# Peptides against a protein of PDB entry 4JHK, part 97

Target 1, 212 residues: chain A of PDB entry 4JHK
Amino acid sequence: EDYKIQSFDLETQKLLKTALKDPGSVDLEKVSSVIVDQSLKDQVFSREAGRICYTIVQAEAKQTNGSVFRRNLLNRLQQEFKAREETRKRSTQEWVCLVSFICNIFDYLKVNNMPMVALVHPVYDCLFRLAQSDALKNEEEVDCLVLQLHRIGDQLEKMNVQLMDELFNLLRDGFLLQEDLSSMGRLLLLEILEFRAGGWKLSDTAQKYYYS

## One batch from the design tools (peptide; made by RFdiffusion4, then SolubleMPNN)

Design b2_p15_7_s1 (from b2_p15_7, 5 letters changed)
Fold by OpenDDE base, seed 4:
Structure b2_p15_7_s1 (fold): chain B 212 residues (1-212), chain A 15 residues (1-15)
Amino acid sequence: as target 1 above (212 residues)
Amino acid sequence: MEEEEEKLIEEAGEL
């Protein structure tokens, strides 16, 4: 299996490749740090990072029955999550990367083939933050919100339908009532409202309307 | 062990 790690230097690429196949032979704290750091800079990589993390977790479990990588990863995520408001204030780009990374870890890092329960509330907290009026006015944050809901909305709803209902109440109100939404932001909110209403899938007609 | 780590994170009210 091939992973998209071209953004790293050759030495780091080698480190990651070794971690994927022989995690016991590398510094897994360093590996986790590298993955998180890059995920906070590149939202596209954050999705690939989810797959990479899952593979390393599985490889370490198989090789040594260890969980050093996962522990370091989750500890770093907890630190970043705790500082999320400061991150948002400092850099919208880093903030949306953080949200994207947390959501992608939720998507890929399963426990006994189920989502990690510990990540459910943190994910919702991030999405609720993106659904506030001060965030909805920023198209970059709306893009992130809608993207994550497209990727993991169905899974999140299965974990907690009440929180999903509350979230979409905010999105509906934003769509209908908020005055300073961009035209694209308003369209994206409408699309995601329809996406959930359609069972977390788009009809062929809707797909064509919004993305053609 | 995996479940124990997850519980600790949940109890913290954060990730």
Scores: peptide ipSAE 0.023, ipTM 0.645, DockQ to the pose 0.155; fails the geometry check
Fold by OpenDDE base, seed 1:
Structure b2_p15_7_s1 (fold): chain B 212 residues (1-212), chain A 15 residues (1-15)
Amino acid sequence: as target 1 above (212 residues)
Amino acid sequence: MEEEEEKLIEEAGEL
């Protein structure tokens, strides 16, 4: 299978490729660190990272019945999550990358083909933070919020509809009441409100309106 | 192992 790892140097690419095929022959702690570090720098890679992580987890489980990679990955994720407010303060880009990474891990790193229940609250916590007034005024954070809801909103709602209702109450209020939203931010909020209302599907009419 | 790891993440989310 082809994975988008061209952003890494050749040695790291080799390391990742080996981890995907023969995880027992590489330092899986190092592999996890490399993936997390890159995911915190590149939001586009974060999505690919989720898929890569799942593949490595499955490969290690099959090869050695081990879980070294997953353990290191989740430990690092926990550390980054705990420090999320400091990360946001330091760098909006790193913050949205972190959110993207957590959401993509939720999306791809399944347990018995089901979402990890333990990630539900952390994901919602991130999305609720993005839905606060101080975040909604930042288009980069709104972009992240809406993107994640497009990707995993339906799955998250199935896990906890009450939290999703509360989240969208904030988004509705932001759309209607917040004065310092950008024009694009307001459009994105409206779109995502309609997206959920339509059963997490965008109608043909809405698709044409927003994206044609 | 999986359960322990998930619990750690869950605990982090509660903080």
Scores: peptide ipSAE 0.026, ipTM 0.647, DockQ to the pose 0.143
Fold by OpenDDE base, seed 5:
Structure b2_p15_7_s1 (fold): chain B 212 residues (1-212), chain A 15 residues (1-15)
Amino acid sequence: as target 1 above (212 residues)
Amino acid sequence: MEEEEEKLIEEAGEL
């Protein structure tokens, strides 16, 4: 299996490759920190990071029945989540990377083939923050919000339909009532409203409208 | 350990 780690230096690539195959032979705290640091800088990598994390967790479980990597990963995630407002103030780019990373960990890091229940509220908290009026006026934040809902919205709704209803009430109000949305932002909100209404699937008509 | 980790993350999410 091939993993996209070409953006790292050669020594770090070696570290990651070893962690994927022989996690007991490397410093798993260091591995987790490297993955988190890169995910907070590169939103594209955050998707790959979820897959990498899951693989390392499974490899460690099989090799030593350990969970050192997962512990360090989740501890770091908790720290970043607590500081999310400061991160948003400092850099919108870092903020959307953080949200993307949390959502991708939720998507990939399953426990006994189930979503990690502890991540449900943190994910919703991030999405609710993106749904506030001060965030909806920023196209980069709207793009992040819509992307995550496309990826994990159906899973999140299964975990808590009430929170999903509340979130989409905010999105509908933003779409209808907020005046300072960009044209693309408004289009993206409409798309995601229709996406959920269609059972988290785009109709053939909608797909042609948005992507043809 | 896993149960404890989930509790900590959940608590952090409610803050």
Scores: peptide ipSAE 0.025, ipTM 0.644, DockQ to the pose 0.145
Fold by OpenDDE base, seed 2:
Structure b2_p15_7_s1 (fold): chain B 212 residues (1-212), chain A 15 residues (1-15)
Amino acid sequence: as target 1 above (212 residues)
Amino acid sequence: MEEEEEKLIEEAGEL
């Protein structure tokens, strides 16, 4: 499998490639840090990062029955999650990258082919934050919110339908009542409301866009 | 190890 790691320097690319094949031969804490750092800067990589992380987790489990990488990854995610408001205040771009990364980890890092239950609330907390009025007025945050719901909304709902109902109540209210939404933001909210109502099913074109 | 990791993230998410 090919992984999109061209944004890294050659040395780091080598490190990541080695981690994917022989995780026991590299510093997995460093690997996790590199992946998280880049995911916080590049939302495109954030999507790929989920797949990379899953592969490393599986490789380490098979090689040593270890979980050093996953532990370090989750610890870093916990730290970033706790600091999410500070991140949002500092940089909307970094904030949406953080949300994207957490959602992508939820999407890819399965346990026994199931989502990690521990990530459900953190993901919802991020999405609820994006659904607040101060976030809905920012198109970049709305883009992130809608993108994540397209990617993992069906999975999240299966994990907790009550939280999803509450989230979409906020989105509905935002769509109907919030005055300072951008035109595109309002359209995106409408689209996601209809998307869920339609059973979280995408067209082939939309599928390629959200899951490429 | 997995259980411990799950607990840590769960705790962080519920705070």
Scores: peptide ipSAE 0.027, ipTM 0.655, DockQ to the pose 0.144

Design b2_p15_7_s2 (from b2_p15_7, 6 letters changed)
Fold by OpenDDE base, seed 3:
Structure b2_p15_7_s2 (fold): chain B 212 residues (1-212), chain A 15 residues (1-15)
Amino acid sequence: as target 1 above (212 residues)
Amino acid sequence: SEEEEEKLIEEAGNL
């Protein structure tokens, strides 16, 4: 399988490729750190990072029945999640990268084809933070919120419908009542409201209207 | 273990 790791230097690419095939031959703490660091800088990479992490976890489990990589990954996620408000204050870009990364780990790092239950509340906490009025006025945060709901909204609702209802109440109120939304932000909120109402799907016509 | 790893994330989410 081909992985999108072109943003790394050749040495780091080699390290990642080795981790994917023979995780026991590399420093898995270093590998996890490299993946997290890049995911905090590049939101596009964070999706690929989820797939890479899943593959390494599966490879290590098969090779040694170990979980060194997953442990280091989750420990780093815990640290970044705890510091999320400080990250948001320092850099909106780093904050949305963090949210994207956590959501992509939720999406890809399955156990017996099920999401990790422990990630459900942290993911919702991030999405609820993006749904606050001080975040909704920032188009970059709205973009992140809507993107994650498109990717994992149906899975999250399956885990906790009550939290999803509460979240969408905030989004509806934001769409109707928030005065300092950008035109695009308001459009994106309307789209995601319709997306959920349509069973987490959009018609081809609606998709073109909002994104083309 | 996987259970221990999940507990760590759950604890972080509850703070």
Scores: peptide ipSAE 0.028, ipTM 0.648, DockQ to the pose 0.143
Fold by OpenDDE base, seed 1:
Structure b2_p15_7_s2 (fold): chain B 212 residues (1-212), chain A 15 residues (1-15)
Amino acid sequence: as target 1 above (212 residues)
Amino acid sequence: SEEEEEKLIEEAGNL
């Protein structure tokens, strides 16, 4: 199985590969920290990180019936989540990476093939923050918001439809009323509104209109 | 179990 870990140095790549196959032979706290650190720097990696994390969790459970990796991962995630406003203030890039990572963990790190309930509110909190007026004016934050809703919106709605309705009320208001949206930001908001209205599916016509 | 551990995390108010 191939994982996209080329951005790491060779020693770290070896560590990750070993964790994937023989998690009992490595420091899983270190592995978790490395994955989180890279995910906070590279939003593209954050998606791969979710898959990697799930694989390590399954491998450790099978090998030792342990959960050291998941525990350390979630502890670090909690720390980053609690500091999210400071992160946003410091760096929009780090902030959207954090959101992306949390959403990807939600997407991949399943329990009995179901989302972790403990992650539902943290994910919504992040998306609601991106839906505030001060965030909607930033195209990078809008890109992140819309991307995550495309990836996990249907799953997240199944967990709490009331929060999803509230979130999309903010997005609708932003689309209709906010004056300082970028042209692309406004287009993305319209698309995601239509995406949900269509049952979290994008028609071929809409796909061509928004992304050709 | 994985589910039990998740529940404990949720109950503890983590994340």
Scores: peptide ipSAE 0.025, ipTM 0.631, DockQ to the pose 0.114; fails the geometry check
Fold by OpenDDE base, seed 5:
Structure b2_p15_7_s2 (fold): chain B 212 residues (1-212), chain A 15 residues (1-15)
Amino acid sequence: as target 1 above (212 residues)
Amino acid sequence: SEEEEEKLIEEAGNL
């Protein structure tokens, strides 16, 4: 199986490849740090990062029955989550990368084939932050919000339907009442409202309307 | 709360 790690230098690529096959032979703290650092810079990589992380976790469990990588990964995630408001103030791009990374870890990193319960509230907190009026006026933040809800909305709702109802009340109010939304932002909010109302699926007609 | 969530993430990392 191929992993998209061409953005790293050759030494780091070697490190990651070794971690995927023989995690006991590398510094897993360093590996986790490298993955998180790149995920905070590249939103496209954050999706691949989830897959890579899951593979390393499984490889370590099989090889040594260890969880060193997962521990280091979650500790770093906790640190970045705590600093999320400062990150948002510094760079919208870094902020949406952080949200994307947290959501992708939730999506890929399962425990006993179930979502990690510990990540549910952190994910919702990020999505609620993106649903505030000061974020909804920024198209880049709306893009991120809608993308994550498309990817993991159905899973999140199963974990806590009350929080999902509250989140979508904010999105509905933003769509109806907020005056400084971009044209694309307003369109995306309408689409995601319809997406959930349709059971987290788009009809063929809706797919053509929004994306063809 | 944020503190509660941080604790939960830390605990999950130690599973």
Scores: peptide ipSAE 0.029, ipTM 0.671, DockQ to the pose 0.720
Fold by OpenDDE base, seed 2:
Structure b2_p15_7_s2 (fold): chain B 212 residues (1-212), chain A 15 residues (1-15)
Amino acid sequence: as target 1 above (212 residues)
Amino acid sequence: SEEEEEKLIEEAGNL
């Protein structure tokens, strides 16, 4: 399987490739750090990062029955999550990258083919933050929110339907009541409201309307 | 441990 790691220098690419195949031969703390750092800068990579992380976790488990990589990854994730408000204040781009990364880890880093329960609340916390009025006025944050809900909304709802209901109450209120939404932001909120109402599936007509 | 790590993340998410 090919991984999109072209954004890294050649030495780091080699490190990542080695980690994917022979995780016991590399510094997995360094590998986790590199992945997180890049994920905080590149939202496109953050999705690939989920796949990479999953592969390394599986490889290490198979090779040594170890979990050094996952431990380091989750520790770093916890640190970034705890600092999320400061990150948001400093850079909206870094904030949405962080959210994207957390959501992608939730999506890919499964235990026994199930999402990690420990990540459910952190993910919801991020999405709830994006659903606040001060975030909904920022199109970049709305885009992130809607993108994540498209990717993992159905999985999150299965984990906690009450939180999902509460989240979508906020989104509905934002759509209906918030005056300073961009036109695109309002359309995105409407789309995601309809997306969930349709069982986390876009109709062909909706797809044409929003993405043509 | 992995379990301890998961608990820490869960706790952090609830803060």
Scores: peptide ipSAE 0.024, ipTM 0.641, DockQ to the pose 0.145

Design b2_p15_7_s4 (from b2_p15_7, 7 letters changed)
Fold by OpenDDE base, seed 1:
Structure b2_p15_7_s4 (fold): chain B 212 residues (1-212), chain A 15 residues (1-15)
Amino acid sequence: as target 1 above (212 residues)
Amino acid sequence: MEEEQEQLIREAGEL
């Protein structure tokens, strides 16, 4: 399989490939750190990172019935999450990468084909932060928010519909009331409101209007 | 909640 790890140096690529096939033969703490570090730099990679992480978790479970990788991954993720406000202040790009990574881990790192319950509130916390007025005025944050809701909104709502209702109340208010939204930001908010209203599906007409 | 989910929460905690 192609896991799109060409952005890493050759030594790191070898490490990751080995982790995917024979996780017991590598330092899984190092592997987790490498994946998190790159995910904080590259939002595109963060999507692939979720799939990579799931594969490593499954490989380790099968090989040794261990969970060293997942433990280290989640510990690092917790550290980054706790520092999220500092990260946002330092770099919007790193902040949206962090959100993207957390959401992608939620999406891919399933437990018996179910989302990890431990990630539900952290994911919502990130999305609620993106839905605040100071974030909605930044198109990069709006892009991130809408992208994540497109990817995992239906799954996340199943975990807690009340929080999703509260989140979308903020988005509605932002769309209607916030003055300093960009034109694209306002359009994206409208689209995501329609997306949820349509059962987390985009109609052909809407897709043509917003993305064609 | 399934047992594996509960175990994961015990080991890693919520973020």
Scores: peptide ipSAE 0.112, ipTM 0.813, DockQ to the pose 0.123
Fold by OpenDDE base, seed 3:
Order: sequence, then structure tokens, then C-alpha cells
Structure b2_p15_7_s4 (fold): chain B 212 residues (1-212), chain A 15 residues (1-15)
Amino acid sequence: as target 1 above (212 residues)
Amino acid sequence: MEEEQEQLIREAGEL
């Protein structure tokens, strides 16, 4: 399997490749730290990070029946989550990277092919924060919100449909009532409303309309 | 498998 880790220096690439094949031979705390740090800087990497993390978790489980990597990863994630408001205040870019990372961990880090229950409320908390009026006026936050809902909305709804209904009530209100949305922001909200209404599906034609 | 889910919650806790 080929992993997209070209953004790292050669030394770190070697570390990650080794962790993927033989996790017991590397410092898994260091590996988790490197992955989290890069995920907080590069939103594109966050999706790949989820896949990488899952592979390392599986490899460690098979090798030693251990969970050192996952524990370190989730502990660091918890620290970042708790500081999310401070992060948002400091940097919108880092904030949306954090949300993206949490959502992608939810997407990839499955337990017996099921989502981790421990991540359900944290994911919703992040999405609800992005759905607040002060966030909806920022295109970067709207982009993040809509992207995550496209990726994991159907899975997340299965975990708690009531929270999803409440979230989309906020999005509908934002679309209809909020005055300081950008044109693109309003378009994205409309698209995601239609996406869910269509059973979390959108035609190729509609996709091009909203994102071309 | 709920047992593994519960074990994970105990180790990591909810964020």
C-alpha cells in the first residue's frame, strides 16, 4: 500500500514507513506526535492521517496485541480538543485542521468496523461550533463543516439522528436567516441541505454546479 | 463488539 507522506522529510518518512510495517521497532509516542502535528497544519493530510493511523493500530494489535499508539494518539487528540476554542481564536486554519483530523479519525479508526463511540459527541461538538453564527460567516469554517458532513455525515447520523437533526436545523436557519454569509457560504449550506435530504447523495451534475 | 468499545472508552475516555 502506498501512503501520501511526501510532505515529511526523508527521516520522518522512514519513521512512518517503519511504524506501518513494524510498529514495535519505533517510538510510537513520537510517531503519534508527528502525525498529529502535521494534521494540525495540513488539512489535506488529515484524511491520509486517518488511514495511516488505522494501519498502525492494526499492525500493533497483530504484533503485540497492544494499543500504545492509539492511546497516545487519542490522548493528544483530547488535549487539542479541550483547547479548541483557544485554537480557533489563534488561528482559523489550525482550528479547521483540528476538526478535519478528528472527523477523519472517526472515519478511519474503526473498532470491529464500527465507529468509536467515544468520538461521537466530540465530533458533533466540533460541527455544532462550526454551525454557530460567528463561524458561518467565515468561508473557511463553512468549507470545513460541509466537507466533513460529506465525508462522515451518514455514519454520524446513524450514531445519533437527534443531534444531526438539531445540527441541520442550525444550518437551515443560517441559510435562510443569516445576513453576513458569503455567496459561496450560502451556496455550500444549500448544497449540504440537499445532500442530506437526498440520503447523503448528490448527482454528478449537482456536484459540478456547487463546486466547479 | 461492545466489550472492545467499552475498553476503548475506559482507556481514552470521551474527548
Scores: peptide ipSAE 0.119, ipTM 0.813, DockQ to the pose 0.135
Fold by OpenDDE base, seed 4:
Structure b2_p15_7_s4 (fold): chain B 212 residues (1-212), chain A 15 residues (1-15)
Amino acid sequence: as target 1 above (212 residues)
Amino acid sequence: MEEEQEQLIREAGEL
């Protein structure tokens, strides 16, 4: 199995590859740290990071019945989440990377094939923050919001439909009432509203219209 | 199944 870890130096790549196959032979705190650090810099990698993390968790469980990696990962996530407003103020790019990473961990890091309950509210909190007026005017944040809802919206709704309804009320209001939305931002909000209304699916016609 | 979820919450809590 191949993992997209080309962005790391060769030594780190070796570390990650070893963690994937023999997690007991490496410093799993260090492994979790490098994964989180890179995910906060590269939103694309954050998607791969979820898959990598899941594999390491499974490998450690199988090898030692341990959960050192997962514990370190979640502890780091908690630290970053707590500082999310400061991160947003400092760098929109780092903020959307953080959101993407948390969402991707939610997507991939299952517990007995179920979503991790501990991540449900943090994910919603991030999405609600992106749905506020000051965020909706920023195309980078709108892109992130819509992307995450495309990826995990159906799963999140299953965990808490009430929060999803509240979130989409904000998105509807933003679409209809916010004056400083870009044309693309408004289009993306409309698309995601239709996406959920269609059972978290896009028709071929809609796909062509919004992403032609 | 919920036992593992509860343990995880106790260890890490909600973020």
Scores: peptide ipSAE 0.113, ipTM 0.813, DockQ to the pose 0.119
Fold by OpenDDE base, seed 5:
Structure b2_p15_7_s4 (fold): chain B 212 residues (1-212), chain A 15 residues (1-15)
Amino acid sequence: as target 1 above (212 residues)
Amino acid sequence: MEEEQEQLIREAGEL
């Protein structure tokens, strides 16, 4: 029930709290902008942002049967997605925050308890970009790739198994053939290959090996 | 596909 919004100023915190309970009384475009802006700066917040967004969507639907917030949110996501290559060039941190946010929205913003079909290809496009050789050599991008696959890989595969197979072919090739991977990057790729092979679940033995 | 999913695709399409 509590949401982690301490990073915002008091006025913005009030705005967000009101949006969560009484969305009809606030500017939902402003709310969506604030959430997206912070998510692009703080990867940790992205997870919380997904939960917040879902709550606001549900609150608005119940209050007015409206979808103003969701439309504004998705419009902003579309803008950021279209500019993703420029974002990556400017800042790796902002790029991985963008990917994290899109993936977390996919994870939390359900439509009648189902993933939004409109987000499937954009999510895959981001993950495929992270799987390219120029990205795999950057540990921060590998961290992001592996984290997202841990979070939503099973859901995403159910939406399109062919794309998931193609993605993991790239990851396997990267693991085997890429020369300039960091030691940690190579370890993470091996871990995620094993994770999917195990049905998107790590055994207790594997968990101890990789994370203990 | 649910009607709401179809409506979202019609209105906004994919990102």
Scores: peptide ipSAE 0.123, ipTM 0.819, DockQ to the pose 0.119

Design b2_p15_8_s1 (from b2_p15_8, 4 letters changed)
Fold by OpenDDE base, seed 4:
Structure b2_p15_8_s1 (fold): chain B 212 residues (1-212), chain A 15 residues (1-15)
Amino acid sequence: as target 1 above (212 residues)
Amino acid sequence: SSEELFQQELENLSK
């Protein structure tokens, strides 16, 4: 199986590949740190990072019945989540990378084939933050919000439909009432409203309209 | 809170 780790230097790539196959032979704290650091810089990589993390977790469980990697990963994730407001203030790019990473970990890192319950509220907290007026006026944050809802919205709703309803109330209000939305931002909000209304699916017509 | 639940999960992993 191939993983998209070309953004790392060759030494780090070797480290990651070894972690994927023989996690007991490497420093899993270092591995987790490398993955998190890169995910906070590259939103695209955060998607791959989720898959990589899942594989390492499974490999370690199988090899040693251990959870060192997962523990280190979640510890770092908690630290970043706790500092999320500071991160947002410092850099919108780092903030959306953080949100993307948390969402992707939620998406891929399953426990007994189920989402980690502990990540449900953190994910919603991030999405609610993106749904606030000060965030909706920033196209980069709107892009992130809509992207995550496309990826994991259906799963999140299954975990807590009440929070999802509340979130989409904010999105509806933003779409209808907020004056300083960009044209693209407004279109994206409309699209995601329709996406959920359609059972978290887009019709061919809608796909053509919004992403032609 | 979300942070409390996050911490709880970490504690569970440490058992």
Scores: peptide ipSAE 0.067, ipTM 0.776, DockQ to the pose 0.775
Fold by OpenDDE base, seed 3:
Structure b2_p15_8_s1 (fold): chain B 212 residues (1-212), chain A 15 residues (1-15)
Amino acid sequence: as target 1 above (212 residues)
Amino acid sequence: SSEELFQQELENLSK
């Protein structure tokens, strides 16, 4: 299967390809570090990173019944999560990349086809942070929030409907009451409100209206 | 605590 890793140099691409097929033959700590570093710089890569990570985890489990890669990956993710407020203060771009990454790890790293329970609250914490008034005024953060909810909102709701209700209460309040939203930000909030109300579905026509 | 749950998952992986 093809993986979108063209953003890496040839040496790193080779490393990743080897990890995908024969994880025991490479330094999995280095592999995890490379993936996390790139995911924190490129939000587009974060989705592919989730798929790559899942494949490596499965390959290692099958090969040695090991979990070295997953342990290193999640350890690094935890470190970044703990420092999330500092990251946000330093760089909005790095912050939204972090949120995107943790959401995609939640989406792909499943056990018995179920998400890791330990990631539910961290994901919600990130989304709640994006739903605060100081974040809603920033288009880049609103874009990230809405994108993640489109990707994993239905899964998150199944894990904790109460938190999802609370989150969307904040989003409704932001849409209705916050004055310093951009026009696009307000449009995106409306769209995601309608998306959930429609059972996490949106018609092609509506999607084009909001994102064309 | 989200951080505590995160740590718990890491501990489980280390066993």
Scores: peptide ipSAE 0.044, ipTM 0.741, DockQ to the pose 0.781
Fold by OpenDDE base, seed 5:
Structure b2_p15_8_s1 (fold): chain B 212 residues (1-212), chain A 15 residues (1-15)
Amino acid sequence: as target 1 above (212 residues)
Amino acid sequence: SSEELFQQELENLSK
């Protein structure tokens, strides 16, 4: 029930808290903008943002049977996705924050307990972009790629196994053939290849090897 | 609906 919103000023914190409990009493467009803006700056917040968004969506549905917040949120998400290449060129940090945010929205913002079909291809597009050779040489992008696959890879595969197979073909080729990977990047690619091969679960042995 | 239109737009952007 507690949400990590200490990074916002007191007025914004009050706004968010009110949106979580009484969404009809606040400007939900403003709320969505604040959440998206912070998610694009702080990758750690992106995970929390998913939970917050889901809670607000549910609260609004119960209170007014409305979907104003969700509509504004997804519109902003669409805008950011459209400009993703420009974002990547401008700032790797902002780019990986964008990917993280899209993936976390996919993970948390369900419709009738199902993933939003509209987000499947956009998520894959982001992951495929991270799997290109020019991105794999950047450790920050590899970190993001591997993190998202750990979080939502199993869900994405259920939505489209063919795309997942194609994605992992690229990752395997990158691991085996690309020369300018960092040592950590190469290690992370190996780990995620093993993770999927193990049914999206690390064995106890693998966990000790990579994280102990 | 707006949601249906959004879905179509997202699909187009993903191509």
Scores: peptide ipSAE 0.037, ipTM 0.712, DockQ to the pose 0.096
Fold by OpenDDE base, seed 1:
Structure b2_p15_8_s1 (fold): chain B 212 residues (1-212), chain A 15 residues (1-15)
Amino acid sequence: as target 1 above (212 residues)
Amino acid sequence: SSEELFQQELENLSK
């Protein structure tokens, strides 16, 4: 399989490739750290990171029935999550990368073909933070929010519909009442409201209007 | 809390 790891140096690429094939032969703590570090820098990579992480988890489970990689990964993720407000204050870019990474781990790192229940509330906490007025005025945060809801909104709703209703109440209010939204931000909020209303599917008409 | 749920997951992995 083709994993998009060209952004890493050659030594790190070799490390990751080995982890994917023979996880028992590498330092899986180092591997997890490398993946998290890069995901906090590159939101595009964070999407691929979820798939990479799942593959490594499966490979280690098959090879040694171990969970060293997942343990280290989630430990680091917990640390970053705990510091999320400090991260947001320091760098919006790092903050949206963190949210993207957590959401992508939720999306890809399945247990028995189900999302990890432990990640449901952390994901919602991130999305609720993005739905606050001070975040909705920042287009970068709105982009992140809408992107994640497009990717995992249907899955999250299945885990907790009440929280999703509360989240979208905030988004509706933001769309209708908040004065300092950008034009694009307001358009994105409207689109995601319609997206959920349509069963987490985009109509042909909406597709043409928003993305053509 | 969300942080507590993370901790619970980590503890489960340590078993």
Scores: peptide ipSAE 0.090, ipTM 0.789, DockQ to the pose 0.786

